Peptides against a protein of PDB entry 3J47. Designs and how they scored, part 74

Target 1, 121 residues: chain A of PDB entry 3J47
Amino acid sequence: IRLTNQLKSLKGLQSKLKDVVEYLDKVINKELPINHTILGKLQDVFNLLPNLGTPDDDEIDVENHDRINISNNLQKALTVKTNDELMVIYISNLVRSIIAFDDLIENKIQNKKIQEQRVKD
Target 2, 69 residues: chain B of PDB entry 3J47
Amino acid sequence: YEEKEESNLAATKSMVKIAEQYSKRIEEEKELTEEELKTRYVGRQDPKKHLSETADETLENNIVSVLTA

## One batch from the design tools (peptide; made by RFdiffusion4, then SolubleMPNN)

Design b2_p18_3_s3 (from b2_p18_3, 13 letters changed)
Fold by OpenDDE base, seed 5:
Structure b2_p18_3_s3 (fold): chain B 121 residues (1-121), chain C 69 residues (1-69), chain A 18 residues (1-18)
Amino acid sequence: as target 1 above (121 residues)
Amino acid sequence: as target 2 above (69 residues)
Amino acid sequence: DIKKAYELNEKLLEKLKS
């Protein structure tokens, strides 16, 4: 469910960005006048999510190095923190996988014993 | 999209909590493994099954955390 | 801890094969 929601959000963002690019291209080409309303909405989005989709915001905030940020540009700057978190998660998953494997082995052993008993009967 | 965004935010907050509880989860996983071993030695299937299920649940939670990260 | 888990798994596998 969480993954699905994240995917939906990402898709929505992608669609919006595409629309913005198309609009901007039309404005640059003088095909359409600048729409102030659209620009205002875009500005609001940027205010809510700083550095999101902005190519010029490549500066890494050192203070946020240890935090996972939503913005791709900021995420690049925060890659170290993100990597650490991912590493922890990876290790955790690995441990769980090992446990699951152990359980599987145990189950197989038990099944084998049961079969052997049946043969003896 | 808005609902998903809210869910993602919640997931992020949950991730912080998961990080805090990580050590505890690791210990719980170890306990489950030990229980499985003990059950194997005693020949009791039921306790082993329970341990396995608990381990699986822990794994699932970790996977969700990874996906949220 | 992870290494120990792997070792345990290997032991379990050996028992299964026996």
Scores: peptide ipSAE 0.433, ipTM 0.838, DockQ to the pose 0.014; fails the geometry check
Fold by OpenDDE base, seed 2:
Order: structure tokens, then C-alpha cells, then sequence
Structure b2_p18_3_s3 (fold): chain B 121 residues (1-121), chain C 69 residues (1-69), chain A 18 residues (1-18)
């Protein structure tokens, strides 16, 4: 569910970005008048997005663990942090798996002991 | 899309706490392992079960963290 | 810690096989 939601969000963002680019191209080509309301909304989006595609985005190493989706230099820094977090999660999962395996082994040993006792009776 | 965005935001917030939670989870896992070892030696199933449950919870949290990351 | 866990698992597995 989470992965699906992330994928959907990414697809939505991609579609929106495409629409914005198309709109901007039309404005540049004087096919459409400049709409200030649209520009304002775009600015808001850029403010909410971690400086994606702006020159300032390339220069600012912001320690944000969550944003893998930045194609900019800032994304690289964030990617490193994300990778570190993923490594920690991976290690934790491995440890949990080991514990679960230990429990399984113990259960099997106990079962064998019970069977041996039954044979002796 | 909006629902997914909200979910992603929540996941991101959770990730901020992952580092702290990870340390705690490691300790919990160690405790569970110790209890399992003790239970194995003493032959008491209850402590072992508790350790197993704690380990499972730790695993689930790690999985959630991975999904959030 | 992970390495120790693996070692422990291997020991437990051997015990299970015995």
C-alpha cells in the first residue's frame, strides 16, 4: 500500500510537471497569455518542493532523509543520507530474522525432546 | 494522489525518528535474545515467547522503516 | 551484533540436527 501510494504520488507529480512545462512553453511561444494565478501556484509548488530544479537547489545541502526524488545535487546529498538509513533498516531486519530463526530452532529442539520422552514412556 | 502524498509525509516524519528507534530496537532485540537463551536453559516457554514477540515487533518496525525510506 | 547472531543461529542449527 505504501509503495503503491508513493508510486501514484510520483506519477501524479510527473504528470503535473509535464503540464507545467507544456504551459510554460506555450507562454514563451506567445500562444497563451501569462496567467499570474498559475504562476503563483507554481511558485508555491516550488516552495513546497525541496528546491527542485532551481540553482539554489544545487548549492544547498539540506539534510533531509526523505527526499530521494531530487534529480539535483541536493538530491545526491539526500540520497546518501537515505542510503545510510536504509542500511540501518536492513541490518535491523536481518537481526530480527536471526532472532526469529533462533526461536524456531528452540521450538524444534523442544519438540524433539517431547518426542524422545514419549518414546521412553 | 493526495492520500499517497499524505502517507509519504507521514512516512518521512517516521523516518526522522528511525535513528532513535533503531537504537532502541537493537536493545530490545538483544533483550529478547537473552530471554530466549535463558528460556532455553531453564525450559520456560513463556519468556521465550515474549522474546519472540518482541523480535517480531522489532522486525515489523524495521520493515515499516524500510518502506518509509 | 549481526555476526554474533549468525554464529548463534549456526550453533542452534547444529544443535537441532543432533
Amino acid sequence: as target 1 above (121 residues)
Amino acid sequence: as target 2 above (69 residues)
Amino acid sequence: DIKKAYELNEKLLEKLKS
Scores: peptide ipSAE 0.433, ipTM 0.844, DockQ to the pose 0.014; fails the geometry check
Fold by OpenDDE base, seed 4:
Structure b2_p18_3_s3 (fold): chain B 121 residues (1-121), chain C 69 residues (1-69), chain A 18 residues (1-18)
Amino acid sequence: as target 1 above (121 residues)
Amino acid sequence: as target 2 above (69 residues)
Amino acid sequence: DIKKAYELNEKLLEKLKS
């Protein structure tokens, strides 16, 4: 279920990114004004999915429009935030793993001691 | 997509909290490890087991946080 | 194998303490 939701979110993000690109193209062509709502949604998606290659899209847009740059900056910031969160989670998992290993080692040591005591009885 | 977005948003908020909690959890994990070390020295299985369990819980929480993130 | 695991765990513990 979680994986499915993640996949759905990714697909949604992809679709949104496509829409944003299309919107940006229209803005570049002066066909439409910058849609802040789309940018906000993209930022939200990036905040939720930091590893989604959104930075690449931001880099492309930075050269052309100030508002796009703001959106890109926000997306980048969201990506960074997500990355930071992921890093924290990763570190936490590593720490927990280390603790778990320490406990396992201790358990093994105790088991060995118990075996040694049994041999001496 | 909307449900996932909502879940992701909640997860992100949780992740910020998790980051803070993670620092706290890291500290708690250290404390648990210290208790485990103490248990090893005392030779009491119960405190060591408790520390191990706490470490495992901390790890599980981190894993859940990672999965939620 | 068990000894190696203990050594590894000790190293990990040292890294965490560091």
Scores: peptide ipSAE 0.428, ipTM 0.843, DockQ to the pose 0.016; fails the geometry check
Fold by OpenDDE base, seed 1:
Structure b2_p18_3_s3 (fold): chain B 121 residues (1-121), chain C 69 residues (1-69), chain A 18 residues (1-18)
Amino acid sequence: as target 1 above (121 residues)
Amino acid sequence: as target 2 above (69 residues)
Amino acid sequence: DIKKAYELNEKLLEKLKS
């Protein structure tokens, strides 16, 4: 289920990216004005999936260099935050694994002691 | 797509909560490990077992967090 | 603390093998 949802999200992002590219082409050709809604949607996508954003997505608003920079900064910040969270999770898992392993070792030592006592009897 | 977005948003909120609690869980795990170590030296198995159980619970929570992430 | 835990884990592993 999770994998399926991730795949669906990826497909959706891909479709959206394609739409953005098409829109950008139209804007470049002066056929359409810059759509602010596209930027908002892109931000939402980055908030949900920071790794799926393409650098080219920020270039949609070529006329507003400041907005592009803001978008890029936001994406970068979100990516950093995600990385930090992943690191914390990884460290936590490692610590838990170490503790579990320690308990296993202790159990094994106890079992050996019990066996030694049985041999002496 | 909308359902997935909602799910992702919920997951993100859950991750924030997990991040806040994670630091506390890590500290609790450390305390349990110290207790286990002390119990091992004293030769009493009960405190050690309790520490091990707490560590396992912490590990399980981390696994769930990874699956949610 | 993490380093110490890692070292402890390695020691435990060696003990398990013995």
Scores: peptide ipSAE 0.432, ipTM 0.839, DockQ to the pose 0.015; fails the geometry check

Design b2_p18_3_s4 (from b2_p18_3, 13 letters changed)
Fold by OpenDDE base, seed 3:
Structure b2_p18_3_s4 (fold): chain B 121 residues (1-121), chain C 69 residues (1-69), chain A 18 residues (1-18)
Amino acid sequence: as target 1 above (121 residues)
Amino acid sequence: as target 2 above (69 residues)
Amino acid sequence: EIEEAYRLNEKLLQLLRE
């Protein structure tokens, strides 16, 4: 359910972005007047987006590390963080799997001892 | 769309909480393993079963965390 | 098979302690 909702949201955003690009192309070609309301909303969205374009600014603003930002540099930093989190989760799952396996082995050993005792009686 | 965004934000907050709880879960898992060791010495099956159940619950929570990430 | 299970269990317990 959650993944489906995320995918739907992303698809909606992609469609809207495509419509904006098509609109901007028409405006550049002087086919349509600039819709100031759409442009203002788009500008707000771009201002909220991390700057995708300038390769040189090493300002890894440490504060925004947590938000999955579409910007390649910020996205890279977020990808690293996500990988670290996934690694921790993986290790945790491994540890739990080991414990569950230990319990299974012990149960098997106990069952064998019970069976051996029954054969001896 | 808004409901999904809200769900993603909630999932991210949950992930941070999971990271904090992870250390506690590891400690709880260690305690369970010690109880299993004690159960092996005492020959009591019940404490060992409880440890196994707690380990399984911990695993399930980690899986849910991975699926939420 | 039982002995192998015991060996695996001991290894797992050791891994969990590390």
Scores: peptide ipSAE 0.432, ipTM 0.849, DockQ to the pose 0.014; fails the geometry check
Fold by OpenDDE base, seed 4:
Structure b2_p18_3_s4 (fold): chain B 121 residues (1-121), chain C 69 residues (1-69), chain A 18 residues (1-18)
Amino acid sequence: as target 1 above (121 residues)
Amino acid sequence: as target 2 above (69 residues)
Amino acid sequence: EIEEAYRLNEKLLQLLRE
């Protein structure tokens, strides 16, 4: 029952994603005007997706698209998991960046102290 | 469908493992920052350098994890 | 530049404390 519901949900999501892709392709090809409601729903989906805050979300979605058809719940779970993983990666990168900046600042401070000492000598 | 579910489950497990590794790396990075803070207080350059190196290694590992995720 | 680096360091320390 739960698996079947997940499969049904995923199939629904896949169908919806396919519809979105088809819509986006039509918009890119200027065959259809940009539908703000679809874009809003896509944004809601993307917002409900981890805020993959980077626009590069489109390329990652294409390779996983074939696997998306089976489980909306699993895809939601995988998407949630992917979101959590991406969030963790993002936070880790931020933390590392912060540490690197701290080290850079400290190196700059040390270099300045060395220069000041050289001027005093 | 079942094969995809199994593959998704495996991917999910892999992602959980990556998340755990990432959490550990974040903690290691935080410890490095604390050591750097301690090194700033002690004024010892060597511990600070070591902290910086460890932070860089942690960053590199996270980048690799992101690239492999 | 040194004062700015110091300020940045303090900000970084503050961010790490949060």
Scores: peptide ipSAE 0.439, ipTM 0.844, DockQ to the pose 0.016; fails the geometry check
Fold by OpenDDE base, seed 5:
Structure b2_p18_3_s4 (fold): chain B 121 residues (1-121), chain C 69 residues (1-69), chain A 18 residues (1-18)
Amino acid sequence: as target 1 above (121 residues)
Amino acid sequence: as target 2 above (69 residues)
Amino acid sequence: EIEEAYRLNEKLLQLLRE
């Protein structure tokens, strides 16, 4: 459910972003008048987005690590964080699989002992 | 869309909490394995089953955490 | 098969202790 909601939100954002790009292209081409209200809202959204455009600012601000970084550097940092999280999850799953396997082996050993005891009786 | 965004934010916060509790879950899994080892010596089937069930639950929680990440 | 299962279990327990 949560993943599906995240995917739906991301798809909605992508669609809206595409519509904005199409609108901006039409305005640049003078096919449509500039809607100042839409531009103001878009500008507010862009101001809330981490700065996408400056390749030179080395300031990897650690604080915004949890939000989907649209910026390549921030996206790279988020990708690294995501990879680390996935690695932890992978190790956890491996440990659980090992425990489950140990339990399976023990169950098999117990079953064999029960069978051997039944043959002796 | 907004409801899903809120759900994603909640999921991310939950992942941080899961990461903090991950070490504790690993320790609980180890305790279950030790109990299974002890059960092999005592010949009691019941503690072993409980350990296996707890390990499975821990695995399921990790899978859900991965899917939420 | 049972002896092999015992050996495998001992190996797994050793790995978990490390």
Scores: peptide ipSAE 0.440, ipTM 0.844, DockQ to the pose 0.013; fails the geometry check
Fold by OpenDDE base, seed 2:
Structure b2_p18_3_s4 (fold): chain B 121 residues (1-121), chain C 69 residues (1-69), chain A 18 residues (1-18)
Amino acid sequence: as target 1 above (121 residues)
Amino acid sequence: as target 2 above (69 residues)
Amino acid sequence: EIEEAYRLNEKLLQLLRE
């Protein structure tokens, strides 16, 4: 469910960005008039995006370092964080898998002992 | 889309908490394995089953954390 | 062409609401 929602959100964002690009291209080509309402909302979205161009080192609030990689520079720091989180999850899954295998091996050993005991009886 | 974005934000906050709990979860998994080892010596299947179940829950939580990340 | 632009704008507005 969560992955599906994330994927849907990303697909929606991608579609929106594509539509915006297509709209902007048509406006640049003088094929369509500028929709001021859409442009205003788009500007607001761009202002909320981490500034890709000037990584001024100083105002990267440590709290925003943890957010999802949408935009390249702050996005790079966020990518590193995401990679670290994914690594932790991967290690955790491996550990759980190992434990599950250990339990399986022990169950198999017990079953073998039970079978050996039945053959002796 | 907005509902999913909100869900993703909530999930991200949960991931921070999960990261903090990750070390604890690893220790819990280790404890379960130790209980399994103890169960192997005592010959009781029930503690071993409980360990396996807890390990499975820990993995599931980790997967959910990854999906939230 | 104008109708297609209107349709595209409406779709964009819808995506912005979702």
Scores: peptide ipSAE 0.355, ipTM 0.821, DockQ to the pose 0.029; fails the geometry check

Design b2_p18_4_s1 (from b2_p18_4, 11 letters changed)
Fold by OpenDDE base, seed 3:
Structure b2_p18_4_s1 (fold): chain B 121 residues (1-121), chain C 69 residues (1-69), chain A 18 residues (1-18)
Amino acid sequence: as target 1 above (121 residues)
Amino acid sequence: as target 2 above (69 residues)
Amino acid sequence: TEAYELNIERLKKLKELL
């Protein structure tokens, strides 16, 4: 479900980008006027995208470094955070599996003891 | 798209909460293991069962966390 | 008894891995 939603979001973004490119091509060819509303929204989206190209703004808020991939340097930091979270989840699953296995073993041992007592009676 | 974004945001918030809960769940799992150990010594099935149930719950939560990550 | 001992050993190894 989540992966499917991510793929759907990515596909939607790709489709929108394609539509923007097609629109820009039509504007360049003077076939259609520029839709200022779409361009404004696209500009807002680009401004929300982590600056891929300008190294100079040092204040990458440390809080975003620990979050999931948005773009380039920020994307790398977000990837690291995602990997750390996945690692924690993996370790947690292992711990739970071990505990569950321990309980199963103990239950089996107890059941055997009960059976042995019943055979002696 | 919007539903997926909302789901991802909810998942991210859940992951932060899960990290804190994960530490607590690890402790709960250890307590269950101690109860199992005590049950082996004392023959009390109840503490051992409780430990097993807590471990299972901890596993389920970790799986949900991985699926949400 | 032997199966129980083996299970206990496996649990110890798992605990060490954690």
Scores: peptide ipSAE 0.419, ipTM 0.845, DockQ to the pose 0.013; fails the geometry check
Fold by OpenDDE base, seed 5:
Structure b2_p18_4_s1 (fold): chain B 121 residues (1-121), chain C 69 residues (1-69), chain A 18 residues (1-18)
Amino acid sequence: as target 1 above (121 residues)
Amino acid sequence: as target 2 above (69 residues)
Amino acid sequence: TEAYELNIERLKKLKELL
């Protein structure tokens, strides 16, 4: 359910972004006047987006480090965070797999003992 | 779309909580392995089964967490 | 008996890895 919702949100964002690009291209070509309302909403969206464009290395705002990366420098920090999360998940899965394997071994041993007892009776 | 955004925000908050819960889950997994070891020495099947079930549940929760990450 | 001992040893190694 969560993944499906995230995918739907991403698809909706992609569609909206495409519409904005198409609108901006039409404005640049002087085919349509600048719609100030759409531009204002777009500016609000860009202000909510982590700064994608400025190469200045210094202002890595610490607060947004935990979210999945939309911007390249922020994207790098978020990629590192995502990589760390994936690593934790991988280790967890490995540990669970090892436990499950140990249980299977023990169950097999017990079943063999039960069979040996049945043959002696 | 907004419902999905809210769901993604909730998922992100859940990931932070998952990191804390992960340490606890690892400890629970160790306890299960110790209980299995004890059951092997005592020769009782019941504690081993319970340990295995708890380990499986812990694994499933981690897999779901990874899939939602 | 040997298979049981091997499984016990594997479980001990797993416990050490955890």
Scores: peptide ipSAE 0.411, ipTM 0.839, DockQ to the pose 0.012; fails the geometry check
Fold by OpenDDE base, seed 1:
Structure b2_p18_4_s1 (fold): chain B 121 residues (1-121), chain C 69 residues (1-69), chain A 18 residues (1-18)
Amino acid sequence: as target 1 above (121 residues)
Amino acid sequence: as target 2 above (69 residues)
Amino acid sequence: TEAYELNIERLKKLKELL
């Protein structure tokens, strides 16, 4: 459910971005006037995105913003943090899988021992 | 879209708590594996089964954390 | 017997990886 909602939101953003690009192409080709309201909302979204163009401000300790949304430099720092988190989750899943596999092996061993005892009786 | 954004924000706030809980869950999983090993030596299936159940619960929590991340 | 020993060795490797 949660992953499906995240995927739906991402698809919605992608569709909206595609519509804006198509609209801009039509305006450049003089087919349609610029929709100022959509452009203003998109500009607000871009202003909330970390500035892609200034490589120099390495210093802003903008902490825990999730990997996906934050453009270039802040996006890199957040990408590193999310990588570490994903790595921890991956390791934990691997450990759980290993423990479950160990239990399955032991159950199989016990079942074989029980079967061997039944054949001897 | 807004409901999903709110869900994502709640997930992100939960991630910090999940990281702390994850460290604790890894330790609990290790304890479970040691108990399974001890149960194998004792030849009693019950402690081993309990260890397996705790490992499965730890795995499920990690899967939910991955889906939230 | 050999299959059980192989499973024990796999479990040891898994424990070392954790």
Scores: peptide ipSAE 0.416, ipTM 0.845, DockQ to the pose 0.013; fails the geometry check
Fold by OpenDDE base, seed 2:
Parts: sequence; structure tokens; C-alpha cells
Structure b2_p18_4_s1 (fold): chain B 121 residues (1-121), chain C 69 residues (1-69), chain A 18 residues (1-18)
Amino acid sequence: as target 1 above (121 residues)
Amino acid sequence: as target 2 above (69 residues)
Amino acid sequence: TEAYELNIERLKKLKELL
């Protein structure tokens, strides 16, 4: 469910970006007038997006280091954090798998003991 | 789309909590393994089953955390 | 008996890894 929702959001964003690009191309080609309202909202979105294109501006706000793969430098720090989190999750899953395996082994041992007792009887 | 975005935001907030809980979950998993070991000595199936169930729950929570990450 | 001993050894190794 969560992954599906994330994928849906990403697809929606991609579709919207495509529509914007297509609109901008039509405006450049003088096929359609500029929709100022859509453009303004898009500009606001771009201003909220971490600057992907210009590596030079020093304001790496440390607080945003924790947030996902959106823009390259801030995104790099965020990517590192995401990788660390994924690693932790992976290790945790491995540990749980090991515990579950141990329980299965124990259950098998117990079942064998029960069978041996039944044969003695 | 919007509902999913809200879910992703909630998930991201949950990731911070998950990082904090991760250490605790590891410890809980170890405790379960110890209980299983103790249960081997005591011969009681019920504690072992409980340990297995808790380990499974811990795994599920980790998977959900990964999916949220 | 040997299979049980092997399983116990595997569990010990797993416990050490955890």
C-alpha cells in the first residue's frame, strides 16, 4: 500500500511536470498564451524545491539533511541519510529472519522429540 | 495523489521515530532470542511461540519502515 | 541426536551473529 501510494504520487508529479513542459513548449511556439496562474504556482513549487542545478550556494540548511532524494547537494546528504536508513532496515529484516529461522529449527527439534517419544511408547 | 503525498509525509516523520525505535527493536529481538533459549531449557512451547511471533512482528515493522523510508 | 546437535550449533552461531 505505502509503496503504491509513493509510486502514484511520483507518477502524478511526473505527469504534471510533463504537462507543464508541453505547455511551455506551446507558449514558446506561440500556440497558446501563458497561463499566469499555473506559471505562478509552478514557480512557487520550484522555489520550494531544493536547487538541483547550482552547486555553489553554501546554505546547506542542516535540518533538511534528513529528507529524501529531491535535489543533488541537499539530495546527496539526504541520499546518504536515506541509504543509512535503508541499511538499518535491511539489517533489522535480516535479524528478524534469523530469529524466525531459529524458531523453526527449535520447532523441528521438538517435533522430532515428540515422534521419538511416540515410537517408544 | 494528494492522499499518497500526505501518507509519504507521515511516513517520513515516522522514519525519524523508526530510527529511534530501531535500537529498541534490536534489543527486543535479542530478548526474544534469549526467551527462546530459556524455553529450550524449560521445554515450554508457548514462550517460544511468543518469541517467534514477536520476531515476525518486528520484521513486519522493519519492512513497513523500509517502505516508508 | 547428531541432527539436533548440529541445529543447536547453528543456533549458537546465529545467536553470536545477532
Scores: peptide ipSAE 0.411, ipTM 0.847, DockQ to the pose 0.012; fails the geometry check

Design b2_p18_4_s2 (from b2_p18_4, 11 letters changed)
Fold by OpenDDE base, seed 5:
Structure b2_p18_4_s2 (fold): chain B 121 residues (1-121), chain C 69 residues (1-69), chain A 18 residues (1-18)
Amino acid sequence: as target 1 above (121 residues)
Amino acid sequence: as target 2 above (69 residues)
Amino acid sequence: TEAYELRLQQQKQLRELL
């Protein structure tokens, strides 16, 4: 459910971005009049988006590390955070797998002992 | 789309909580392994089974956390 | 006896992996 919702949101965002790009291209080509209301909403969206537009500022602002990849620099910091989280998850899964394996081995040994005891009886 | 965005935000908050609980889950897994060792020594099947089940549950929670991340 | 020793070895290996 959560993954499906995330995928749906991402697809919706992608579609909306495509529509915006198409609209902007039409405005640039003078095929459509500049709709100030649409532009204002887009600007609001861009303002809510972490600064996508400054490729040059190397300032990895650490504060936005917790939120989804909105900007490339933020994206880099978020990627690092995501990598760390994935690493923790990986280690956790490994530990669980080891425990499960140990339990499996023990169960196998117990079963063998039960069989040996049954043969002696 | 909005519902999904809200769900993603909730998932992100849940990830933070999962990260905080991760250390606790690791400790719970260690406790299960210790119980398994004790069970092997005492020869009681029941404690070992319980340890295995708890370890499996911990693993499942971690997998779900990874999938949510 | 042998099965018990095998269990002990497996437990040691698991602890080493942890």
Scores: peptide ipSAE 0.436, ipTM 0.839, DockQ to the pose 0.011; fails the geometry check
Fold by OpenDDE base, seed 3:
Structure b2_p18_4_s2 (fold): chain B 121 residues (1-121), chain C 69 residues (1-69), chain A 18 residues (1-18)
Amino acid sequence: as target 1 above (121 residues)
Amino acid sequence: as target 2 above (69 residues)
Amino acid sequence: TEAYELRLQQQKQLRELL
C-alpha cells in the first residue's frame, strides 16, 4: 500500500512537471501568452524546491540535509544520509535475524531432548 | 496524491525515530539473548519464548522501517 | 547434557555474531 501510494504520487508529480515544461516551451515559442497565475505557482514550487542552481555556492545549508531527493546537490547529500539510514536498518535486520536463528536452534535442541526423553520412557 | 505525500512524510519521520530507537532495539535484542541464556540455566521455557517474541517484534519493526525507507 | 552444551555453544556463536 505505502509503496503504491508513493509511486502514484511520483507519477502525478512527473505528469505535472511534464505539463509545466510543455507550457513553458509553448510560452518560449510565443504560442501561448504567459499565464501569470501558473507562473506564480511555479515560482512558489521552485522556491520550495532546494536550489538546484549554481555548483559554486558552498552554502550547503546543513539544516536541509535530511529532506529527500528534490535537488541534485542537496539530493547527493540526502542520498548519503539515506544510505546511512538504510545501512542501519540492514544491520538491525541482520541482528534480528541472528536472534531469531538462535531461538530456532534452541527450540530445535529442546525438541530433540523431548524426543529423546520420550524414546527412553 | 496528497494521502501518499502525507504517508511519505510520516514514513520519513518514522525513519528518524527508527534511528533513535535503533540503539534501544539493539539493547532489547541483547536483553532477549540474556533471557534465553537464563532460560537455559533455569529450564523455564517462558522467558525464552518471551525473548524470541521480543526479537521477532524487533525484526518486524526493522522490516517496516526498511519498507518505509 | 550434550544438547545443553550445544545450545550454549550456539548462544556463544550468536553473541559473537552480534
Scores: peptide ipSAE 0.443, ipTM 0.842, DockQ to the pose 0.012; fails the geometry check
Fold by OpenDDE base, seed 1:
Structure b2_p18_4_s2 (fold): chain B 121 residues (1-121), chain C 69 residues (1-69), chain A 18 residues (1-18)
Amino acid sequence: as target 1 above (121 residues)
Amino acid sequence: as target 2 above (69 residues)
Amino acid sequence: TEAYELRLQQQKQLRELL
């Protein structure tokens, strides 16, 4: 179960990364407006990603700067989408917790009523 | 590269489907809460219990979804 | 009566949290 969940999370991350890349491409192509908030959150996610590919020092040719910016914007967009999904999940969990709490309260009240009836008998 | 892109697109579609399922589960949870309210008015314990059970199931599904994300 | 009022109050709090 845990390993399967980890694999699913990794797949989700991969998909999100792809979506981020796609979004960045769309932003570069001016197909979508730059959402600065999404971009910022995605950038935070990227900053939390361990530096995987240290490309070796040598040929950082100047042309790569534009590609890197595009990749960052798309990644931000996908990160926003992922954030929205996470937000929905969070809200749902909160709602479930509230319902469970309501049931607990009701059970407590019922138990109290039963005790009061026993004392009157 | 293209194969990887296709795989990612499929994964994204799967995520959208999961989001829809989550939305449906949230609605089911709300319905259970309404049944509990009705049970309080009628004084029948059975509908309340059923609502509670459905809410618990919805909560469990959300927890699994969070753990999977 | 008091237990019923407590239930009602708890239910209101739950609704507010939602």
Scores: peptide ipSAE 0.423, ipTM 0.835, DockQ to the pose 0.014; fails the geometry check
Fold by OpenDDE base, seed 2:
Structure b2_p18_4_s2 (fold): chain B 121 residues (1-121), chain C 69 residues (1-69), chain A 18 residues (1-18)
Amino acid sequence: as target 1 above (121 residues)
Amino acid sequence: as target 2 above (69 residues)
Amino acid sequence: TEAYELRLQQQKQLRELL
């Protein structure tokens, strides 16, 4: 469910971006007038995107480190954070798998003991 | 789309919480393993089962965290 | 007995991995 929702969101974003590109191309070609409302919304979206272009604002407000992989430079720091999170998840899954395996071993040992007892009876 | 975006945002916030809880979950998993070990010595199935269940829950939460990440 | 010992070894290995 979650992956499907993420995929749907990404597809929606991709479609919207495509529509924007097509619109911008039409405006450049003078086929359509500039829709200021769409442009404003797009500008807002771009402002919400981590600024790919200007490396200079060192004030990495700590709060924005959590935002998604869309923009490359902030995306590097975010990618590092994402990698760390993925690593934690991976380790946790391994630990759970190990515990589950231990339980299976114990269950197998118990089952064997029960079988041995039944053979002695 | 908007609902999924909201879900993804909630998931991201949950990842931060998961990171904080990760250490606790590891300890809980360890405690369950110790309980299983104790159960092996005592011959009681119940503590081992509880450990297994908690380990499974921890694994599921980790998978959900990965899927959210 | 042998299969029990093998399982015990596997369990020890799992505990070491943890």
Scores: peptide ipSAE 0.438, ipTM 0.847, DockQ to the pose 0.012; fails the geometry check

